# Designs tried in a protein design run: peptides against a protein of PDB entry 7BDX. Part 21

Target 1, 212 residues: chain A of PDB entry 7BDX
Amino acid sequence: EMGAAACTLLWGVSSSEEVVKAILGGDKALKFFSITGQTMESFVKSLDGDVQELDSDESQFVFALAGIVTNVAAIACGREFLVNSSRVLLDTILQLLGDLKPGQCTKLKVLMLMSLYNVSINLKGLKYISESPGFIPLLWWLLSDPDAEVCLHVLRLVQSVVLEPEVFSKSASEFRSSLPLQRILAMSKSRNPRLQTAAQELLEDLRTLEHN

## One batch from the design tools (peptide; made by RFdiffusion4, then SolubleMPNN)

Design b1_p9_3_s3 (from b1_p9_3, 5 letters changed)
Fold by OpenDDE base, seed 3:
Structure b1_p9_3_s3 (fold): chain B 212 residues (1-212), chain C 212 residues (1-212), chain A 9 residues (1-9)
Amino acid sequence: as target 1 above (212 residues)
Amino acid sequence: as target 1 above (212 residues)
Amino acid sequence: MAAERRRAM
């Protein structure tokens, strides 16, 4: 319980750029982010079958951790820190996104996807995550999720790949051959306006890339 | 482990007044400080006999909690919050200071004493803690500690009482009758310059009060 | 398009 409460406060205050800088300027950041990945992994491994998100202190704790990672990744120096010094955490996030079933731990998936998207703002971060083995299959796996927010954040991450020629060129063949076009087309007709817009924009970007 | 790491980061960033304001401006502060006291109490109760401070994650966690309380109490709005909304925590700190033996958990005692001193900066805070049953005996109990830093912080807290006529007048009889004068005189000759100075100043303040 | 920094609030 106490850990969840403390971590929730830390999550809240980490919305400030100055707080993120203060965290990263200290000697405790490395230890914190190292243990973060392990803690998240242990939580996901504790989930048996198709169990919905636990309304528990442990769940809240893990959400707060993922929220902190997201807030750190929202800042340039935070992205640099994660990619330079906390690659294991990024690898763990990618793994956990693959380990979770469609519809399982939706809130956690969203937070993890948001963190990866924020990392992808920088070319260095985008390169790192996109070079992860099975990255493209992982995107499609996640895009099979029934949750609109999960799918939205996947599409945003896909867009980050598509809009960066240096990254897209490396995976273009695999990307085009495995693209779940029918799924994206369905999303472009979603009742969720954010999902609809993201899917439409991606389809436009893809069309532009086919004509060039 | 993770809780300790998160709480340590929160402690570090709470050194900023703006972070304290952010913590207190949220809806999570009450829950956090409520559980804080319980957590500290559980830790102290887990200490058997004359066991020295545990070099453990649990110890570090409790130190970070006490550090956060201290940092909150360093700010005017934080003092007001603690005295208005977290009295149970203050009562717990007073209790735990009584429960610990001389020489036991020195670092924790120092942090708790620092928090109480910070609370005592405001008349409202000083009144609240000084009106606690057994407060004066508690001060003398703590002043029997072999640790110079513990004794220093006790003397500072005593000084807060002595320098406030409205508070001192209520306890003056008990204070004068039970004052460990020989102990304070010994401290005025301490090799620790901070302790020496604090003891000398208090002796001067007491002499001034006897002549008035 | 300016990458909207989405803070997880």
Scores: peptide ipSAE 0.068, ipTM 0.871, DockQ to the pose 0.051
Fold by OpenDDE base, seed 2:
Structure b1_p9_3_s3 (fold): chain B 212 residues (1-212), chain C 212 residues (1-212), chain A 9 residues (1-9)
Amino acid sequence: as target 1 above (212 residues)
Amino acid sequence: as target 1 above (212 residues)
Amino acid sequence: MAAERRRAM
């Protein structure tokens, strides 16, 4: 209980840029983010069995950890830290997103996707994630999720790749050959207005790239 | 491990007034400080047996909790919060200071004393603590500690009582009858310059009160 | 591209 409470407070206060700078300016940041990945991995590995109540202390704890990573990645120095000093954590997040089944641990999946999207704001971050083995298949696996919020964040990450020529050119062949176009078209007709808009924008971006 | 790491980061960032305001401005503050007292109590109760390594995750976790309380108490709104909304935590800290033997858990004892001293900066806080049952005997029990850092913080708390006429008048009879004058005189000759100074200042304050 | 920085609140 107490660990989850403390981590949740840390998540809340990490919404401040100054707090993120304070976290990263200390000697404890490296250790913290190393253990973060391990803790998230242990949690996901535990889900193959009993329905862990989404409201458990362990769940809240891991959600808070993912939230902290998201808030760190929202800030320039935080992105730099993650991409330079915590690559193992990024690799772990990519792994865990692949390990989770469609519809499983939706809240955590959203938080992890938000963190990766924030990392993708930095070209160095986007390069690192997009060059990870199996990245494109992972995106399509995640787009198979029945949850609109998961799909929304996947589409935004896909858009980040598509809109960066230096990154997209490296994966363009695989991307074009494997693109789940019918799925994205279905999302462009979603009742969820955010998902609908994101899918429409991505389809427009893709059309622009075919004509160039 | 992860809980201690997260709580230690929260301790570190709570050195900022803005972070303390953010913690207290949320709906989670009450729950957090309630559980804090319980967690500290559970830890102290566990010490009656095996020498818990002072470097254990549990020890680090509880030190971080006590550190957070100290940092909250260092700020005016934090003192107000503790005195108005977390009195049970203050009661628990007083209890735990009484439960710990001389020389036991010195670091934790120092952190708890620092938090109480910070609370004593507010007249309402000082009134609350000093009117707690057994407060004066507790001060003398704590002054029996062989650790100079513990004794230093006790002397500062005693000085806070002595220098507030509205508070001191309520306890003056018990204080004068039970004052461990020989112990304080011995501290005024300590090799530790901070302890020496604090004891000398307190002796001067006491002399001033006898002549008025 | 307006990189909407998303804080997880």
Scores: peptide ipSAE 0.076, ipTM 0.871, DockQ to the pose 0.051; fails the geometry check
Fold by OpenDDE base, seed 1:
Formats: C-alpha cells, sequence, structure tokens
Structure b1_p9_3_s3 (fold): chain B 212 residues (1-212), chain C 212 residues (1-212), chain A 9 residues (1-9)
C-alpha cells in the first residue's frame, strides 16, 4: 500500500521536466531504474498464476513505475540516461511486451509502449530498440492486440522506424516481408479516430518509401 | 526494496517548493499522508521485537517518509495542509517521539523533530502541537536523549514556544515548574557548537521572559 | 509528424 502511494506521487510529479532532471541528477537514479525493471518483471511473471486484480496495490505500483519511465523518456536528458545507463530496463520492457498475451494488462502495455516511443524520439534510442532481437516480430505480435490504444502506440512506434532511413534500411527486408498490411488497412477504417489517423499516416509513409 | 527506492526519490525531489505544491495539489496527498502515519507507527511498534538493522529497506523507507513530511512542513501551504488536513499524522509523530527510548532511532527522531519545528513556524501549527496532551513532558523526555542532534532540535522547538507569548502564556506555569534548567545549562557548555548556541539562545530568551 | 512527446499523466 505505502509503496504504491509513494510511487504514484512520484509518477505525478515526474510529469515536470525539472523533477525528472532532479531524479536523474541524484546518485539513486541508477538503482531505482534497475529495481524498476526487476519489479515489473516479477509482476508479469506472477500473472500466470494468481489473477491479480488489476486494481491491486501491486498493479498500481507497476503502473506508476511504467509512468515514471515514460516521463523520463519524454525529455532529452532522460532518453540519454535510459539509452546509456538503463539498457537493461529497455530490454526488460521489450521482453514484457512479448510475454503479455493479447488483451492482457492493456494499461501496462500502453505505458510501456509510450516509454519506448519516447525513447525512439532519440536516434540512439531508436537504433537500440530496433536492433533488439525479435523487435519486428514483437511489433506484429502487439499489433494483434484487440485493444485500440495498444495498437495505436504500436503504429506510432512503427512510424518512428519508417521515418528514419538509417534505421529502416537495416530492417527493410524483414519489415516488408512480414508487414501485416491487411491488419493496418483494417485499422485505417477503425471507428477509433486516433487509431484510424495513425494507420492512415503510416500507410502514407509506407507508400512514399515504395516510390523512393 | 522498490518502495524504499521510490520513496527516497520522492523525498529528494520534495526539497523543491514546486514539487511540494504538486504533491499537495493532487487528490492522492491525503491518502499518502494518512498511510505515512500508519507506516511509521507500524515500524516503531516492530522495534520492540526484531532488531531491525537501521540500514534495512524498512528503515530507509520510514526515513524517506519523515523527510517528505519535513519538506512539506518547510513551506507555508504545506504547513496549512498538515495542520488542517493531516492532524492525525502530527499526533502520530508526537506519539512516536514519546514511544522511542533515549538513543533509539536517533535519525528518525531528528527528522520528526525537524517536521514539528517546521510546523511550529506557523502560529496555528505551534498552537496545535503545544496544546497536545503531554507536550511539555515530551519535550523534557526528548531532552534527556544522549544525542546532541536530537537535543538541538528539541531546544529549537522549545524556543518556538517561548518566543510566542500567546502560546507560552497557556503553558507558562507547567513550563516553569518542570523546566530541566540544569540540563539546558549543561548543553550551553557542550562541545557541539550548534547545541551550545541553541542552549545559550534559549537561556537568554528565558531570562528576558522572567524580567517581563 | 513532429515527435509528440507524450507524458504519461
Amino acid sequence: as target 1 above (212 residues)
Amino acid sequence: as target 1 above (212 residues)
Amino acid sequence: MAAERRRAM
């Protein structure tokens, strides 16, 4: 209970850039983000046995942790910190996104995808995550999720890859051969306007790359 | 472990006034400070059985909680919040200061005394804590502590009472009849310069009140 | 698309 409450407050205040700088400027940041990865991993591993109520203190705690990571990744120095000093956390997030089944822990997936998207704003971050083993298959696995918000954040992350020629060129063959085009086309007709727009924009970006 | 790490970061960033305002501006603040009191109380109650290593995660967690309360009390809106909305926490801090033996949990006592001193900067806060049952005996109990830093913060809190005529007048008889004058005189000769100065200043304030 | 920094609030 108390841990979840403290972490929720830390998440709330970490929406400020100055607070993120203060978190990262201290000597406790490395330990915090190391334990964050372990805690998130332990939580996801526990889901295969006990139906943890999504509203549990443990769930709220892990949501707050993922929220903090997202807010850190939202600023330049935070992205540099994650990519230089907390790669294990990024690896853990990628792993957990693969371990979670379609429709499982939707809110956590959204937060983790938001964090990866924010990391992908930095070219060094985008390179790191896109060169992770199984990254492209992971994107397609996540795009099979029934949740529109999960799919939206996957499409945004795919767009980050597509819009960076240096990154896209390294995976272009695998990307083209495995692209779930019919699924993306279906999303471009979604009743969810945000998902619809993201799918349309990605389809436009892909068409532009085929003509170049 | 993770809870202590998160709370330690929250403590660190709460040194900023803007962060304290952000904590208090949210709807989670009341719950956080309510659970804070309960957590601190549970920790102190556990000390009578298990020799918890002072360096334990639980100890660090409670220190961080006390540090957050201190930082909140350091600013005007934080004092107003504590005195208006979190009186149970103030009552708990006063209780725990009484339950801890001389020389026991010195670091926690210092943090709790700092929080009470910061609250006492506000006249409403000073009135509230000084009107608490057994407040004057509690000050003398704490002044028997072998730790110079504990005694220093007690003397500062005593000074807050002495310097406020409206507060001092209500307890002047009890204060004068129970004042450990010989102990304060001994502290005015301390090798600790901060303790020495605080004891000298208090003795000067007391002399001024006897001539008026 | 300007990389909209999304803060998780």
Scores: peptide ipSAE 0.076, ipTM 0.871, DockQ to the pose 0.051; fails the geometry check
Fold by OpenDDE base, seed 5:
Structure b1_p9_3_s3 (fold): chain B 212 residues (1-212), chain C 212 residues (1-212), chain A 9 residues (1-9)
Amino acid sequence: as target 1 above (212 residues)
Amino acid sequence: as target 1 above (212 residues)
Amino acid sequence: MAAERRRAM
């Protein structure tokens, strides 16, 4: 309980850029982010056995950790830190997104996807994530999720890849051959306006890339 | 481990006034400080059995909690919060200082005493602490500690009482009758310059109060 | 789409 409460407060205050800088400027940051990945992995592995109450202290703790990672990734120095010094954490997040089933731990998926999107704001981060083994199949796996918010964040990450020629060119063949076009088209007709817009914009971007 | 790491980071960033304001402005603050007292109490109760490694994750966690309380008490709104909304925590800190033996958990004692001193900066906080049952005997118990830093912070807290006529007048009889004068005189000859100065200043303040 | 920084609050 106390760990979850402390981590929740740390998550809340990490919404400030100056707090993120303070976290990163300390000698404890590396250890913290190393254990973060391990803790998140341990949690996800524990889900296969027990009906984990999503409102549990453990769930809240892991949500707070994912929230902190997201907030770190929201700032330039945080992205540089993650890509240079916490690659194992990024790899773990990608793995966990693959290990979670559709509809499983929706909130955690959203937070992890938000963190990856924020990392993808910088070209170095985008390159690192997109060059990870199985990245394209992972995106399509995640687009199978019934949750509109999960799908929205996946579409945003896909768009970050598509809009960066230096990244997109490396996987363009795999991307085009495996694109779940019917799924994206269905999302472009969603009742969720954010999901609808994101899917429409991606479809427009993809059409532009087919004509060039 | 992860709880200790998160709490240590929260402690570090709570050195900022704006971070303390952010902690207190959230809806999670009350729960956090409630559990803080319980966690610290549980830790101190566990010391009677096992040779607790002072470098353990649990020790680090409790030190971080006490550090956060100290940092909260360092600012005006934090003192108001503690005195108005977290009295149980203050009562717990006072109790734990009584439960710890001389030389036991020196670092934790220092942090708890620093928090109480910071609370005592405001008259409302000083009144609350000084009116707690057994407060004067507790101060003398703590002055029996072999650690110079513990004794220094006790002397500072004693000085806060002595320098506030509205507070000192309420317990002046008990204070004068039980004052460990020989112990304070010994501290005024300490090789520790901070302890020496604090003891000398207190002796001067006490002499001034005897002549009035 | 301009990469909007999203803070998870």
Scores: peptide ipSAE 0.077, ipTM 0.872, DockQ to the pose 0.050; fails the geometry check

Design b1_p9_3_s4 (from b1_p9_3, 6 letters changed)
Fold by OpenDDE base, seed 3:
Structure b1_p9_3_s4 (fold): chain B 212 residues (1-212), chain C 212 residues (1-212), chain A 9 residues (1-9)
Amino acid sequence: as target 1 above (212 residues)
Amino acid sequence: as target 1 above (212 residues)
Amino acid sequence: MARELREGM
């Protein structure tokens, strides 16, 4: 309980850039983010079958951790820190996104995807995550999720890949051969306006790339 | 482990007034400080006999919690919050200071005493803690500690009482009758310059009060 | 420009 409360407060204040800088300027950041990955992994491993998100202190704790990672990744120096010094955490996030079933732990998946998207804002971060083995299959796996917010954040991450020629060129063949086009087309007609817009934009970007 | 790491980061960033304001501006502060007291109490109760401070994640966690309370109390709005909304925490701190033996959990005692001193900066806070049953005996109990830092912070807290006529007048009889004058005189000759100065200042303040 | 996603509590 106490851990969840403390971590929730830390999550809240980490929305400030100055707080993120303060966290990263100390000697405790490395340890914190190392244990973060382990804690998230332990939580996901504790989930048996198709159990819905636990309304528990443990769930709240993990959400707060994922929220902190997201807020850190929202800042340039935070992205640099994660990619330079906390690669194991990024690898863990990628793994956990693969381990979770469609519809399982939706909130956690969203937060993890948001963190990866933020990491993808810079070229170094995008390169690192996109070079992860099975990255493209993982995107499609996640895009099979019934949740619109999960799918939205997947599409944003896909867009980050598509809009960066240096990254896209490395995976273009696999990307084109496995693209769930019918799924994306369906999303472009979604009742969720954010999902609809993201799918439409991605389809436009893809069309532009086919003509070039 | 994770709780300790998160709480340590929160402690670090709470040194900023703006972070304290952010913590208190949210809806999570009450819950956090409620659980803080319970957690500290559980830790102290887990200590059997004359066991030295545990070099453990649990100890670090409790130190970080006490540090956060201290930093919150260092800010005017934080003091107001603690005295208005977290009185149970203050009562818990007072209790725990009484439960610990001389020489036991020195670091924790120092942090708790620092928090109480910070609370004592304003009249409302000082009134609240000084009106606690057994407050004066507690001060003398704590002043029997072999640790110079503990004694220093006790003397500072005593000074807060002595320098406030409205508070001192209520306890003046008990204070004068039970004052460990020989102990304070010994401290005025301490090799610790901070302790020496604090003891000298208090002796001067007491002399001034006897002549008025 | 990729817009940063902040998760506000």
Scores: peptide ipSAE 0.080, ipTM 0.861, DockQ to the pose 0.079
Fold by OpenDDE base, seed 2:
Structure b1_p9_3_s4 (fold): chain B 212 residues (1-212), chain C 212 residues (1-212), chain A 9 residues (1-9)
Amino acid sequence: as target 1 above (212 residues)
Amino acid sequence: as target 1 above (212 residues)
Amino acid sequence: MARELREGM
């Protein structure tokens, strides 16, 4: 209980840029983010198909950890830290996103996707993530999720790849050959307005790339 | 391990006034400080005379909790919060200071004393603490500690009582009858310059009160 | 320009 409470408070206060700078300016940051990846991995491995109650201390703890990573990645120095000093954590997040089934641990999946999206704002981060083995298949696996919020954040990450020519050119062949166009078209007709908009914008970006 | 790491980071960032305000401005503060007291109590109860390794995850966790309370108490709104909304935590800290033997858990004892001293900066806090049952005997019990840093913070707390006429008048009879004058005189000759100074200042304050 | 996402709770 207490660990989850403390980590939740740390998550809340990490919404501040100054707090993120303070976290990263200390000698404990490396250890913290190393253990973060391990803890998240241990949690996902423990899920053995049973819906862990979303309100468990363990769940709240891991949500807070993922939230902290998201807030760190939302700041320039935080992105630099993650991409330079915590690549193992990024690899772990990619792994865990692949290990989770569609509809499983939706909240955690959203937080992890938000963190990866934030990392993708940095060209170095986007390069690192997109060059990870199985990245494109992972995107399509995640896009098969029934949850609109998961799909929304996947579409945003796909858009980050598509809008960066230096990154997209490396994956363009695989991307075009495997693109779940029918799925994205279906999302463009979603009742969820945020998902609908994101899918439409991505389709427009893709059309622009076909004409160039 | 992860809980201690997260709590240690929260301790570190709570040195900022803005972070303390953010912690207290949320709906989770009350629960956090309630559980904090319980967790600290559980730790002290588990010590059954064995020197828990100061480097254990549990020890680090509890040190971080005590450090957070100290940092909260260092700020005006934090003192107000503790005195108005977390009195049980103050009661618990007083209890735990009484439960610990001389020389036992010195670092934790120092952190708890620092928190109480900070609370004593507020007249309402000083009144609350000093009116707690057994407060004066507790001060003398703590002053029997062989550790100079423990004794230093006890002397500072005693000085806070002595320098506030409205508070001192309520306890003056018991204080004068039980004052470990020889112990304080011995501290005024300590090789530790901070302890020496604090003891000398207190002796001067006491002399001033006898002539009034 | 990709908009940063923060989740403070």
Scores: peptide ipSAE 0.038, ipTM 0.852, DockQ to the pose 0.080
Fold by OpenDDE base, seed 4:
Structure b1_p9_3_s4 (fold): chain B 212 residues (1-212), chain C 212 residues (1-212), chain A 9 residues (1-9)
Amino acid sequence: as target 1 above (212 residues)
Amino acid sequence: as target 1 above (212 residues)
Amino acid sequence: MARELREGM
């Protein structure tokens, strides 16, 4: 209980850029983010099927950890830290996103995807995650999720890849051959306006890349 | 491990006034400080004699909790919060300081005493803690500690009482009758310059009160 | 340039 409460407060205050700088300026950041990955991994491995007690202290703790990573990645110096010093955490996030089934741990998936998106703002971060083994299959696996918010953040991450020619060129063949176009087209007709817009924008970007 | 790491980071960033405001502006502050008291109490009750493993995760966790309380109390709005909404935590700190033997949990005592001193900056806080049952005996019990840092922070808290006539007048008779004058005089000759100065200042303040 | 996502409480 107390650990989850403290971590939740740390998550809340990490929305401030100055707090992220303070966290990273200390000598505890490396250890914290190393243990973060291990804790998240332990949680996911302990899940029995698709049922999750979202109100558990364990769930709240892991949500807060993922939220902290997201907020760190939202800051330029935080992205640099993650990409330079905490690559194992990024690898863990990618692994966990692959280990979770469609519909499983939706809130955690959203937070982890938000963190990866934030990392993708940095070209070095985008290169690192996009060069990870199974990255393209992982995106399509995640896009099969029934949750609109998961799919939204996947589409945004896909767009980050598509909008970076240097990154996209390395995987363009795999991307084009495996693209779940019908799924993205279905999302462009979603009643969720955010998902609808993200799918439409991605389809426009993809059309532009076919003509160039 | 992870809880202690998160709490330690929260402690570090709570040195900022804006972080304290952010913590208190959330809907989780009340719960957090309630559980904080319980966690600290549980730790002290689990101690086997005077031996403490200072490097344990449990110790580090409790130190971070006490540090957070100290940093909250260092801010005007934080003092108001503690005195108005978290009196049980203040009662717990007073209790724990009484439950610990001389030389036991020195670092925790220092942090708790620093928090009480910060609370004492507010007249309402000073009134509350000074009116607590056994407060004067507690000060003298703590002043018997062999640790110079514990004694320093006790002397500062005693000085806060002495310098407030409205508070001091209520306990002046008990204070004068039980004052460990020889102990304070010995501290005024300490090789620790901070302890020496604090004891000298308190002796000067006490002399001034005898002549008025 | 992609816009950062912050998730506060």
Scores: peptide ipSAE 0.043, ipTM 0.853, DockQ to the pose 0.081
Fold by OpenDDE base, seed 1:
Structure b1_p9_3_s4 (fold): chain B 212 residues (1-212), chain C 212 residues (1-212), chain A 9 residues (1-9)
Amino acid sequence: as target 1 above (212 residues)
Amino acid sequence: as target 1 above (212 residues)
Amino acid sequence: MARELREGM
């Protein structure tokens, strides 16, 4: 209980850039982000069979951790920190996104995807994530999720890859051969306006790349 | 482990006034400070017989909680919040200061005394604390502590009472009849310069009050 | 430049 409450407050205040800088300027940041990954992994492993009540203290705690990572990744120095000093956390997030089944822990997936998207704003972060083993299959696995918000954030992450020629060129063959085009086309007709827009924009970006 | 790490980061960033305002502006603050008191109380109750290693995660967690309370009390809106909405926490801190033996949990006592001193900067806070049952005996109990830093913060809290005529007048008879004058005089000769100065200043303030 | 996503509480 107390841990979840403290972490929730830390999540809330970490929405400030100055707070993120203060977190990272201390000598405790490395330890915090190291055990963050371990805690998230432990939580996901505990989900095997038990419908953990989404409203549990443990769930709230892990959501707050993922929210903090998202807010850290939302600023330049935070992205640099994650990519330089907390790669294991990024690896853990990628792993957990693969281990979670479609429809499982939707809120956590969204938060983790938001964090990865923010990291991908930096070319160094985008390179690191996109060069991770199984990254492209992972994107397609995540696009099979029935949740529109999960799919939205996957499409945004795909767009980050597509819009960076240096990164896209390394994965272009695999990307084209495995692209779930029909799924993306279906999303472009979604009743969810955010998902619809993201899918349309990605389809436009892909068309532009085929003509170049 | 993770809870202690999160709370330690929250403690660090709460040194900023803007962060304290952000903590208090949210709807989670009341719950956080309520369970803070419970957590501190639970920790102190667990100390019966086991020399808890001061370096334990639990100790670090409770130190961080006390540090957060101190930083909240260091600003006007934080003092108002504690006195208006978290009186139970103040009551708990006073209780725990009484329950801890001389030399026991020195660092925690210092942090709790710092928080009470900060609360006492507001007249409303000073009134609330000083009107607590057994407050004057508690001050003298704490002055029996062998630790110079504990005694220093007790003397500062005593000074807050002495310097406020409205508050001092309510307790003046009990204060004068029970004042450990010889102990304070001994502290005015301490080799610890901070303790020495605080004791000297208090003795000067007391002399000034006797001439009025 | 991709827009940063902040997720406060």
Scores: peptide ipSAE 0.044, ipTM 0.854, DockQ to the pose 0.081

